# Ledger of designs, part 60: peptides against a protein of PDB entry 4PN1

Target 1, 261 residues: chain A of PDB entry 4PN1
Amino acid sequence: KIEMNFLNKPIVPDTTKVISNFLTHYLITEPVEHVEIEAKLGTLIDLETQNRFEFPVMNETILNPEFNLRTRFESDMTASEHKYLNEFLNQAFRDSQKPGRLPFAYKHTKQVDLFYETEDNSRDKIRVSKNQSDNQVLACVKKRRVADLFLYCPNDAFDIRISISDELPVSMPSGNQQPSLTRLKDRVGYVHQEIKIDLTKTTQNDPVYDTTERHELEVEFGNIADLRDRAQKAKDGMEAPLFRRVQLFMDNVRILRREHS

## One batch from the design tools (peptide; aimed at target 1 F67)

Design b1_p26_6_s1 (made by RFdiffusion4, then SolubleMPNN; from b1_p26_6, 9 letters changed)
Fold by OpenDDE base, seed 5:
Structure b1_p26_6_s1 (fold): chain B 261 residues (1-261), chain A 26 residues (1-26)
Amino acid sequence: as target 1 above (261 residues)
Amino acid sequence: SSYSKWIPEDKRNELILATEDPSIVF
């Protein structure tokens, strides 16, 4: 007979605890009403060197937001990396359709995002999302970035940004307003156990920026209500359900950030 | 210091600034 450890009980990785605490704060303590919680694959860039950030750690490390590490996060990847991840996820999708597995769901969406300035000239723009095929309005939101948590992943192809955003539904901009930015999105989405994985190719025509095309992979909690319930239980001292969900989320992220061409 | 469960607004703002331009982020 083999036991898990000398207590014969599950143990929670510290990363899981830290992330769980982070999420609990914005789910329960200072709750974001229309919360989006996602992890993006990308690269922490050292502002001094303009290269990937180097930190004297040997594994996945959450960067303390209390410290200015002089970094920026770039959520872009190469087309080849993006293609590889797409192929990888396609295979994972196929494998999950086999008997005895929990299947992936899949969706391919092409949309256009129109960004509008707000009347108060706030940093938070109004985003109108439309289906490219029929121009049907899919959503109209004002997205506010609430908080970020950065993970430096020296052993993997990508670093991670976990972000908490408020996607507040708002009224459509007036007909006389012109978009300040237009972005085309080609998105393939995978869902497994209510964890959403999206590969997005975006085309942006913005004279201010050199990059007109971006390739992103994001992992999102697909059931916020459940997550909030788990977070509430965690605040009440019952942390296990939240830890399990965060662990699942992070394991999926870890799988993806290790994959590269 | 260790991670704090509560992040002050000033630190949140710093985090936002450390990301891509919010106008072009996904």
Scores: peptide ipSAE 0.060, ipTM 0.424, DockQ to the pose 0.082
OpenDDE base, seeds 1, 2, 3, 4: peptide ipSAE 0.036, 0.046, 0.043, 0.013; ipTM 0.446, 0.495, 0.500, 0.338; seed 2 fails the geometry check

Design b1_p26_6_s2 (made by RFdiffusion4, then SolubleMPNN; from b1_p26_6, 10 letters changed)
Fold by OpenDDE base, seed 5:
Structure b1_p26_6_s2 (fold): chain B 261 residues (1-261), chain A 26 residues (1-26)
Amino acid sequence: as target 1 above (261 residues)
Amino acid sequence: SSYSKWIPKDKRNSLILATEDDSVVF
């Protein structure tokens, strides 16, 4: 009989440990109350060359946020890449409906996001999300970016940004306020084992970047309460539940970015 | 935009529990 290793126990990759520590910090140590935790597929761009960032590593590498690497992250892909991922996820969805599998859930949503300036002229805008079909308000939040963790993935088509955000529910803007930005979103969402995978086509008039269309793929932790519980246990010395959940999340991310390799 | 700098916590070297999960091959 073959054993896993000389301890015959599964071990934790460094990537999993680092991400777990990152999450634990913002879940438990300096807790974000209305936390959203997502990974976006995109490209790390070197600000000097405007090309994809090049780092002297040969595998998935978490970049140390303490260092200024003179990069920006572009969370976008081509329409063809986006279509391919959609087809791939559709197949994965179908396969998961078979007996003995854990099924995907599927949802298609068309929404409009209206962005409003805050009364205090804070950097964070109020986002009102509405269903396009009936104008039903889905959410009204003030989203604050709390932290980012970047993964350089030299062997894959995409790099990864893991973001921690605070999505604070807020009151609706007054009826006399005009939105500073309107964004149309066509979102196809998949959920498997409480991990959300969203393919989003965004249409907007960006006055700064002149971006009229964007194709994004996001992977999100769908059960924050469970994740917070796992992070608390990890802080208390029982790390395995958190590591397993982070490993699951990252494996899903790795699958998605490798399909375009 | 700026973000809060993450401060690493104690290095963790725990082994994970083996569970029966559905696996994917790719």
Scores: peptide ipSAE 0.068, ipTM 0.605, DockQ to the pose 0.091
OpenDDE base, seeds 1, 2, 3, 4: peptide ipSAE 0.049, 0.054, 0.057, 0.033; ipTM 0.624, 0.621, 0.624, 0.572; seed 4 fails the geometry check

Design b1_p26_6_s3 (made by RFdiffusion4, then SolubleMPNN; from b1_p26_6, 12 letters changed)
Fold by OpenDDE base, seed 2:
Order: sequence, then C-alpha cells, then structure tokens
Structure b1_p26_6_s3 (fold): chain B 261 residues (1-261), chain A 26 residues (1-26)
Amino acid sequence: as target 1 above (261 residues)
Amino acid sequence: SEYSKWIPEEKRNEIILATRDDSVVF
C-alpha cells in the first residue's frame, strides 16, 4: 500500500493556487463583466538583450508582477511551429474520437476584424468582426486588456501569457468612419472539455505600418459561467472545484507549449 | 489565506495599468 504523502491527502501545486487567485480576483473580487480569459503561447523577450528572457529558475515560473523585469511578450511562432501544432492537434482530435475518450469538437472560421477609433480617442478600439465569406457581422465589441499573468517556461518551446480581457458589446461605428486597423483571421478551433484551443493565422493591414502576419495559439476557458461559479465557491472556502478546473486548463497549456517541430 | 487577494490594494492600479500593455511585461 502506498500513500500520496504523509497526510494521505491531495495537495495543490503553487502554480494552481496562484493562477486560481489571479482568476478569482477578476471573476469575483473586482469582477470583469464580459470577461475573456485566455493563455497565449509565445516568447518572453528581454528588452536589454532582445533574446529570450533568462531568469534564475529551472522550471515553469509565474513572474511576480511586483518586479519589473523589462521584458516584452511576443505572442507569435514560426509557420513551421504552427503547422506542427496543427498536425498535433489534428491527431489529438482523431484519438479523442475513440471509444472511452471525451471527443474534441472542431471548427474552422475565417473572419475579418475591423478596428475603429473611439469618440474619446481612448486606447481601447471598437472591433467589428465579420465573416469573410458573406461579410455578416459576428460581433461589435470594445475589447479592453485588464490584466496579464506571465509564465516563464525555461524547459519548453514557449512561454505563456494568461490574459484577462473585457469584451464590452457596443454599437456599430458611424458609417462614415474608416477602420484604423484591419485583421484577417484564419482560425482553426478545437474544444475539449470546454477548453478552447485556437490556432490563428492573422494578417494585419495597417494604413501606416507594414502588413504583418502572425501565427498564434491560444487556450481559452470556454465556460466562463462555470469558472465564475467555481471562483465564487473558492471565495466561500470550497477551493477544490476551481483548482481542478485551473489544473485542467494548465495541463492542456503545458502539453501544447512542450510541442515543437 | 495568502491567496485570498491577488493584488495588494496599494499596487493594484499600477499593476493593472502595466498589464494592459500588450507587448510589455511589467
């Protein structure tokens, strides 16, 4: 007979606790109404060296926001890395269709995002999303980045940014207004246990800046209502449901950030 | 609990503002 520890009770990793606390703050304590919570794969770049950030840690580490580390986060990868992850997820999708597994759902979407200036010239732009095929308006929102949590992952191909955003539904811009930015998005989406995994090719056309292309992978909580409920329970002293959900999310993120071509 | 509050009140505004930058780690 073996026991998991000297108490023979589960113990929660600090990573799970810290992320859970981060999420609880913006779900419950200072609640974001139209909250989006996602993790993006990318690279922490040291502003001094312009190389990948190096910190004196040997494993996955949540960076303390109290310390300015003078880094930038690049939520991008190479086309080959993106292709590899697509193939990897396709295989995971196929494997999940087997008896005894919980299946992935799959969706491929192409949309255009048009960004408009606000009347007050705030940094938050109005985003109108349209389907590329028929120009049907899918959404009109003002997206505000609320908070970020950065994970330095020295043993993996990618670092992680977990972001809290507020996507406030707003009225369509005036018909005479021109977009200040246009993004074409080709997105392949996978959903497993209400965790959304999106591979996105983004082409950004800016009237002032050069056209840029980005290859992104994001992992998102697909059921915010459930997550908020779990966070509320955690505030009320029942932390286990939230910890389990965060653990699931992070395990998926960990799988993905370890994969590379 | 050490995890009862994410951001100390005295630093909350500063940190939130810093994290709103899409490119910069605060």
Scores: peptide ipSAE 0.045, ipTM 0.397, DockQ to the pose 0.072
OpenDDE base, seeds 1, 3, 4, 5: peptide ipSAE 0.037, 0.031, 0.036, 0.034; ipTM 0.481, 0.502, 0.465, 0.474

Design b1_p26_6_s4 (made by RFdiffusion4, then SolubleMPNN; from b1_p26_6, 11 letters changed)
Fold by OpenDDE base, seed 3:
Structure b1_p26_6_s4 (fold): chain B 261 residues (1-261), chain A 26 residues (1-26)
Amino acid sequence: as target 1 above (261 residues)
Amino acid sequence: SHYSKWIPEDKRNELILATEDDSIVF
C-alpha cells in the first residue's frame, strides 16, 4: 500500500496558498467592488540592465512586494510568439470539442478604446469601449490598478503579473470632450471552465511616435462571484475550494507561459 | 507591511488539507 506522504494527508503547493491569500484580501478583507483579476504574460525587466531580470531562483517564484527589486513589467510579446500562441489555442479549442472533453467557447472581437481625461485631472482616465463595426458603446469605465503580484519564471518563456483592478462604471464623457488617446483592439477570446484567455493585438497611433502595435496574452477569472464565494469559505476555514480554483487558473497560465515560437 | 497585510502569519505554513476528499489534483 502506498500513502501520499508520512501524514497520509493531501497538501497544497505554497504558490497556490500565497496567491489564494492575495486574492482573498482583495475579494473579502478589503473588497474591491468591481474587481477584475487577471494574469498577463510578459517579462520582468531589470531597470539597471534593461534585460530580463535575473534572480537566484530555479523555478516559479512569487516576488515579495515589500522588496524594491528595481524592475518593470513588460506585457508585450513578439508577433511571432503571439501567432504561435493563437495557433496553439486554436488547436486546444479543436481538441476540446471532442467527446469526453469540456469544450472551449470562442469569440473574436474588434473594438476601439477611447480614453478621456477626468474633470478633476486625476490620473485615472475614463475608457469608452466601442465596437469597431458600428460604434456601439460596449462599456464606459474608470479602471484603477489596485495591486500586483509578480511571478518570476526562470524556466519559462514568460514571467507573470497577476493584477487586481477596480473597473468602476461611469457616465459617458461630455460630448464636447475629445479623447486623449485612441486604441484599436483585435481580441480573440477563449473560455474554458470559466477561465478566460485573451489574445489581444493593440494598435495605437501617437502623433509624436510612430504607430505602435502591442501583443498581449491575458488569463482572467471569468466567474468573480464564484471566486468571491470560495474566498469567503476560505476565510471561514474551508480553503480547499479556493485552492482548487486558483490551481486551475495557475495551471492554465503555466501551460501558456511555456509556449513560444 | 504589505506582505503581512494579506498573508496571515499564522497561516503561512498551513499547507496540509483537512481531508483527502479536498485533495488538490495534479
Scores: peptide ipSAE 0.041, ipTM 0.442, DockQ to the pose 0.156
OpenDDE base, seeds 1, 2, 4, 5: peptide ipSAE 0.037, 0.046, 0.023, 0.038; ipTM 0.464, 0.392, 0.398, 0.392; seeds 1, 2, 5 fail the geometry check

Design b1_p26_7 (made by RFdiffusion4)
Pose (drawn by RFdiffusion4):
Structure b1_p26_7 (pose): chain A 256 residues (1-205, 211-261), chain P 26 residues (1-26)
Amino acid sequence: KIEMNFLNKPIVPDTTKVISNFLTHYLITEPVEHVEIEAKLGTLIDLETQNRFEFPVMNETILNPEFNLRTRFESDMTASEHKYLNEFLNQAFRDSQKPGRLPFAYKHTKQVDLFYETEDNSRDKIRVSKNQSDNQVLACVKKRRVADLFLYCPNDAFDIRISISDELPVSMPSGNQQPSLTRLKDRVGYVHQEIKIDLTKTTQNTTERHELEVEFGNIADLRDRAQKAKDGMEAPLFRRVQLFMDNVRILRREHS
Amino acid sequence: SELAEKLNEELDPEVLEKQKERHEEL
């Protein structure tokens, strides 16, 4: 017989607790009506060296946003790094279809992105996405970035950015208006336990941009867990962000 | 803010000290 600790009850990892606080704030305390919560793989770039961020730590660590660490985030990866993750996810996809497994879901989207500027002093963009096939509109949203949280991962090829955005559905722009940006987007979507894993390849109308992003697919349920956590029963919220971060961690460690 | 207080209380103190030193040097 073996116990996990001298208490024999599970304990919350420090990171899971902190991220739960970050998510509960923008879900409950200062709520965002149309919230999107996603984490992107990429690289933390030191502003002076223009290389990967160097920090005297040996494990995955959350950076305090109240400090100026002179850093930016590159949400980009090579084509090989993108293909490698594609193959890994495809293999993980088929393995989930086997007996005893909770299966993956799949959705491949070939669409066009149209970005517009706003009339306000804000730096928000109005995004219009259309099918490349029939050109029917998939979405028309005004997107505002609310908060970011950066995880430096010295043992891996990637760092993590957890973004909280606000996607408000809005009406279509006028025809007599030039879009600030127009590009193709090849999004390969995997879904497991309502956690979305998106593999995106955008083509600028040339320059290509390869990304991997992981987002909560069921916000309403997550908001409910955040409410229970604020009221004392915080186990379901912890279990949820633990699953999210562990998925993000598996994909982060996958590299040649 | 309430979130900033929670982050200052719950983040690793040794990592916060290193981040403070790096912020002062910059």

Design b1_p26_7_s1 (made by RFdiffusion4, then SolubleMPNN; from b1_p26_7, 12 letters changed)
Fold by OpenDDE base, seed 3:
Structure b1_p26_7_s1 (fold): chain B 261 residues (1-261), chain A 26 residues (1-26)
Amino acid sequence: as target 1 above (261 residues)
Amino acid sequence: SELEEFFNKNLDKKVLELQKELEKKL
């Protein structure tokens, strides 16, 4: 007879606990009203070297936000990497349609994001999203980045930024305002067990670099209400549901960050 | 258009096609 450990009980990885606590803070303790929680694949860049940051660890490591490591996060990847991930997810989608599996849902979105300055000249911009084909307004929001949690992943192609954002619905800008920035978005979205995986190609005009193209992959919690419920239960002493959900999320992230062309 | 060209690059539409086929079967 074999047992899991000397207690013969499941244990929770420390990474899961740390992330769960981070999420619980912004879900329950200091709740963000219109919270978006996403992980982006990218690269931690050392500001001094402009190369990938080198941290003296051998595996996935959550960086302590209290320490300024003089890094920036680049959420961009190459077109080739992006294409590879798209093909990978396409295959995963197909495989999930087989009997005995939970299927992916799929959505392709083409939109234009228009950014407007606020009347108070705040750093936060109003984003108006329109459908590319018919110019229908899809959303008008003011997005504020609340917090970031960085994972250095030395064994994988990508590092991870988990972001907490507040997306406040706001009224449309006045008709006299011109957008300060226009961004084209081509997004392919995959949803599995309420976890969203988005491949996004964006193009925007930059005053310095002219047209900039970016390729991003993000993983998002698709059911915030459920996640908040789980976080509340965790605060009340029942942590397992939250841990399971965070583990699922992170496993999906881990799968993706290992893939490269 | 430049806009259409933008949206046609780098991403695979095969999944969309598959999704449409699946929807027909449901």
Scores: peptide ipSAE 0.022, ipTM 0.391, DockQ to the pose 0.011
OpenDDE base, seeds 1, 2, 4, 5: peptide ipSAE 0.018, 0.000, 0.006, 0.016; ipTM 0.441, 0.208, 0.304, 0.379; seeds 4, 5 fail the geometry check

Design b1_p26_7_s2 (made by RFdiffusion4, then SolubleMPNN; from b1_p26_7, 10 letters changed)
Fold by OpenDDE base, seed 1:
Structure b1_p26_7_s2 (fold): chain B 261 residues (1-261), chain A 26 residues (1-26)
Amino acid sequence: as target 1 above (261 residues)
Amino acid sequence: SSLSEFLNKNLDPEVLELQRKLEEEL
């Protein structure tokens, strides 16, 4: 008979604890009302060298936000990498439809995001999202980035940024206001066990500069209410449900960040 | 099949098209 360890009990990795605590803070302690929690695949870039950041670690490491590492995070990837991930997820989708598996759901959306300046000239812009096909307003929000947690992943194709955002619903801009920026988004979404995986192609037209295209992969908690409930239970001394959900989330992220063309 | 069951539940044309393509690749 085999046991898990000398206690014969599950052990929670430190990474899971740190991330769980981070999430609990913005779910419960200082709660963000309209919270979005996502991980983006990308690259930590050293501002001095403009190359990928080099940290003296040998594996996945959560960077301490208290240290200014003089880095920026680039969530963009190549079209080839994006295509590879799409093919990978398509195969995962197919495999999940087999008997005995939990199936992926799939959704393809095309939207236009219109950004407007706020009356108070705040840095946060109002984003109006519309469906490209019928111009229906999907959302009007003021999105604020609340916090970031960076994971340096030296052995994988991508580094990770976990972001806490507040998507505050706001009233539509006045009809006389013109958008300062317009972005087209083509998003392919996969959902498995309420974890959302989105491949997004963003196109931005600039009258002065050439059209720019970005390719992003995002992993998002699809059930915030459940996550908040788990976080509350964790604060009340029952941490296991939260740890399990965070572990699931991170395992999905870990799978994806290892994939490259 | 599980895929067929999913097709019956999802009415999004793009999803249906993708699933059709995926099934053809199986």
Scores: peptide ipSAE 0.017, ipTM 0.398, DockQ to the pose 0.011
OpenDDE base, seeds 2, 3, 4, 5: peptide ipSAE 0.000, 0.015, 0.000, 0.020; ipTM 0.309, 0.441, 0.275, 0.407; seeds 2, 5 fail the geometry check

Design b1_p26_7_s3 (made by RFdiffusion4, then SolubleMPNN; from b1_p26_7, 10 letters changed)
Fold by OpenDDE base, seed 3:
Structure b1_p26_7_s3 (fold): chain B 261 residues (1-261), chain A 26 residues (1-26)
Amino acid sequence: as target 1 above (261 residues)
Amino acid sequence: SELSEFFNKNLDPEVLKLQKEREAAL
């Protein structure tokens, strides 16, 4: 008989613990009321070189936010990479529909996001999201970025940003206000075991820089209430449920970031 | 979950077909 280790007990990777603690802080310790938790695929750029950040590590590494590494995160990829990931996820979707598997859910959405300045001229803009086909309002929120956790992934095509955001529902802007920015979003969404994976093509018309297109992949916790419950249990000494959920989330992220390596 | 339910209510015809086929195969 083979045992998994000399204790014959499962062990939790340190990455899982660090991320779990990060999430617990903003779920329980200093709770964000309307929390969104997502990971984006992208690239850590060294501000000095304008190239991908280089760090003396050989595997996935969570960067310590206490250190200023003089980096920026670019949440973008090429159209070809984005297309490949779409095809990959489509195949994963098809395979999951087979007997004995847990199926993906799927949705294709086209929307327009209108950004408005606040009356107090705060830095946070109001985002009104509308369905592109019938102009129905889907959401009106003020999104605030609360915290980021960056993972440097030297062996993969992409680095990862895990973000905590507060999406505050707000009233619609006055009818006399004009949007300061308009973005068109073409989004394909996949849901598996309450983990949401979105491929988004964003088109933005800039009067100065012409039309720009961005290609993003996001992985989001689809059940915040459950995650908060797991985090509370972790604070109470039962960490296993939270660790399992974070491990699932990260494994999905790892699968996606490796496809173009 | 609520999110999964939302997506399931708005499935494309092709997705619905695949799900029905899966159910029939069980």
Scores: peptide ipSAE 0.029, ipTM 0.487, DockQ to the pose 0.012
OpenDDE base, seeds 1, 2, 4, 5: peptide ipSAE 0.023, 0.000, 0.000, 0.024; ipTM 0.571, 0.255, 0.297, 0.545

Design b1_p26_7_s4 (made by RFdiffusion4, then SolubleMPNN; from b1_p26_7, 11 letters changed)
Fold by OpenDDE base, seed 3:
Structure b1_p26_7_s4 (fold): chain B 261 residues (1-261), chain A 26 residues (1-26)
Amino acid sequence: as target 1 above (261 residues)
Amino acid sequence: SELSEFFNKNLDKEVLELQKEIEKKL
């Protein structure tokens, strides 16, 4: 007879616990009201070398936010990498439509984001999102980055930034204001078990800077209410539901960050 | 748009087609 360990009970990976605690803080302890929780694939850049950061670890490692490692995170990839991931997700989509599987849902969105300065000249900008085709207003929000958690992934194509943001609905800016930044977003979204995977090509026009293009892959929790419920249960001593959801999220991220052209 | 054209040509065209096929069968 074989047992899984000397307690014959399942255990939770430490990474799952750390991330779960991080999320619980901003869901329950100091709750962000209009919370967005996403992971972006990208590269941790060493500010001194301007190359990918090198850390003396051999696997996925959550960086301690208390330490300034003199890094920046670049949430970008090449067009070819982006295309490869799209093809990969296309195949995953196809396979998920087979009997006995849970199917992906798919959505293609095209929008323009207009960023406006606030009257108080705060660092946070008002974002007006419009449908690209008919200019219908989709949202008007003030997004604030609340916290980041970085994962250094030496064995994978990408590093990961998990971000907590607050998207506060706000009134439309006055008609006399001009946008300080315009961003076109073309996004293909794949949803599986309420985890959203988005491939986004962004073109932004800044009056001060040249037009830039970015290719991003994001993984987002699609059901915040459920996640908050799970986090509350975790605070109440029942951690398993939260751990399961975080594990699912991270497994999806892990699959994607290993893929490259 | 140029942005949309990029996706249509290089990224999600196949999925869009598949989605349409699925929708027709439902």
Scores: peptide ipSAE 0.120, ipTM 0.665, DockQ to the pose 0.011
OpenDDE base, seeds 1, 2, 4, 5: peptide ipSAE 0.050, 0.000, 0.000, 0.045; ipTM 0.628, 0.239, 0.249, 0.629; seeds 1, 2, 5 fail the geometry check

Design b1_p26_8 (made by RFdiffusion4)
Pose (drawn by RFdiffusion4):
Structure b1_p26_8 (pose): chain A 256 residues (1-205, 211-261), chain P 26 residues (1-26)
Amino acid sequence: KIEMNFLNKPIVPDTTKVISNFLTHYLITEPVEHVEIEAKLGTLIDLETQNRFEFPVMNETILNPEFNLRTRFESDMTASEHKYLNEFLNQAFRDSQKPGRLPFAYKHTKQVDLFYETEDNSRDKIRVSKNQSDNQVLACVKKRRVADLFLYCPNDAFDIRISISDELPVSMPSGNQQPSLTRLKDRVGYVHQEIKIDLTKTTQNTTERHELEVEFGNIADLRDRAQKAKDGMEAPLFRRVQLFMDNVRILRREHS
Amino acid sequence: SEEEKEEEAEFILSDLEEELFEKAHS
């Protein structure tokens, strides 16, 4: 017989607790009506060296946003790094279809991104996405970035950025208006337990941009867990962000 | 010099949990 600790009850990892606080704030305390919560793989770049961020730590660590660390985030990866993750996810996809497993879901989207500027002093963009096939509109949203949280991962090829955005559905722009940006987007979507794993390849109308992003697919249920956590029963919220971060961690450690 | 850099990193990371807890439960 073996116990996990001298209490024999599970304890919350420090990171899971902190991220739960970050998510509960923008879900409950200062709520965002149309919230998108996603984490992107990429690289933390030191502004002076223009290389990967160097920090005297040995494990995955959350950076305090109240400190100026002179850093920016590159949400990009090579074509090989993108293909490697594609193969790994495909293999993980088929293994989930086997007996005893909770299966993956799959959705491949070939669409066009149209970005517009706003009439306000804000730096928000109005995004219009259309099918490359029939050109029917998939979405028309005004997107505002609310908050970011950066995880420096010295043991891995990638760092993590957790973004909280606000995607408000808005009406279509006028025809007599030039889009600030137009590009193709090849999004390969995997879904497991309502956690979305998106593998995106955008083509600039040339420059290519390869990304991997992981987002909560069921916000309404997550908001409910955040409410229970504020009221004391915080176990379901912890179990949720633990699953999210562990998925993000598995994909982060996958590299040649 | 390497010990000073470790103490500075610890200082930067010491208050993060408390600050985010206060915001989540304000």

Design b1_p26_8_s1 (made by RFdiffusion4, then SolubleMPNN; from b1_p26_8, 13 letters changed)
Fold by OpenDDE base, seed 1:
Structure b1_p26_8_s1 (fold): chain B 261 residues (1-261), chain A 26 residues (1-26)
Amino acid sequence: as target 1 above (261 residues)
Amino acid sequence: EEEEKKRLFEEILKNLEEKLEKKAYA
């Protein structure tokens, strides 16, 4: 007989605890009403060198948000990396359809996002999302970035930003208002166990620069109500359900950030 | 002026749509 450890009980990684506490804060303690919680693959850039940030650690580590490390996060990857991940996820999708597995769901979406300034000229913009083919309105929201948690991943191709956002549904902007920014999004979405994985190609015309294309991969908690319930239980002293969900989420993120051509 | 801005927006959008369509994932 083999046991997990000398207690023969699951052990919770410290990373899981830290992330769980971070989520609990914005789910329960200071609850964000229309919360979106996602992880993006990208690169922590050192503002001084403009290269990938270097820190004297040898594995995945959560950066302390209280320290100003003079970094920025670039949520982008090369087209080839993005294509590879798409192929990888397609294969994972196919494999999940086999007997004995939990299947992925798949959706391909093409949309246009129109960004509008608010009347008070606040930093937050109104985003109107429309279906690219028929211009049907999909959503109209004011998205506010609430908090970020950065993971430096020296052994992987990508670093991770976990973001808490508030996506407040708002009324459509006035018909005479022009968008300040327009983005086209080609999104391939995968859902497994209510965790959403999106590969997105974003095309944008810059008024100063030429058309730019961005390639993003994001992993999102697809069931916020369940997550909030788990967080509440954690606050009440039962942490295991939340830890399990966060562990699942992070394992999916870890799989993705390790894959490269 | 407003109509001109609208036309410009539509042209930009069209250009973007064409570019995206060529590179669309299946």
Scores: peptide ipSAE 0.014, ipTM 0.355, DockQ to the pose 0.011
OpenDDE base, seeds 2, 3, 4, 5: peptide ipSAE 0.006, 0.000, 0.007, 0.000; ipTM 0.240, 0.231, 0.358, 0.245

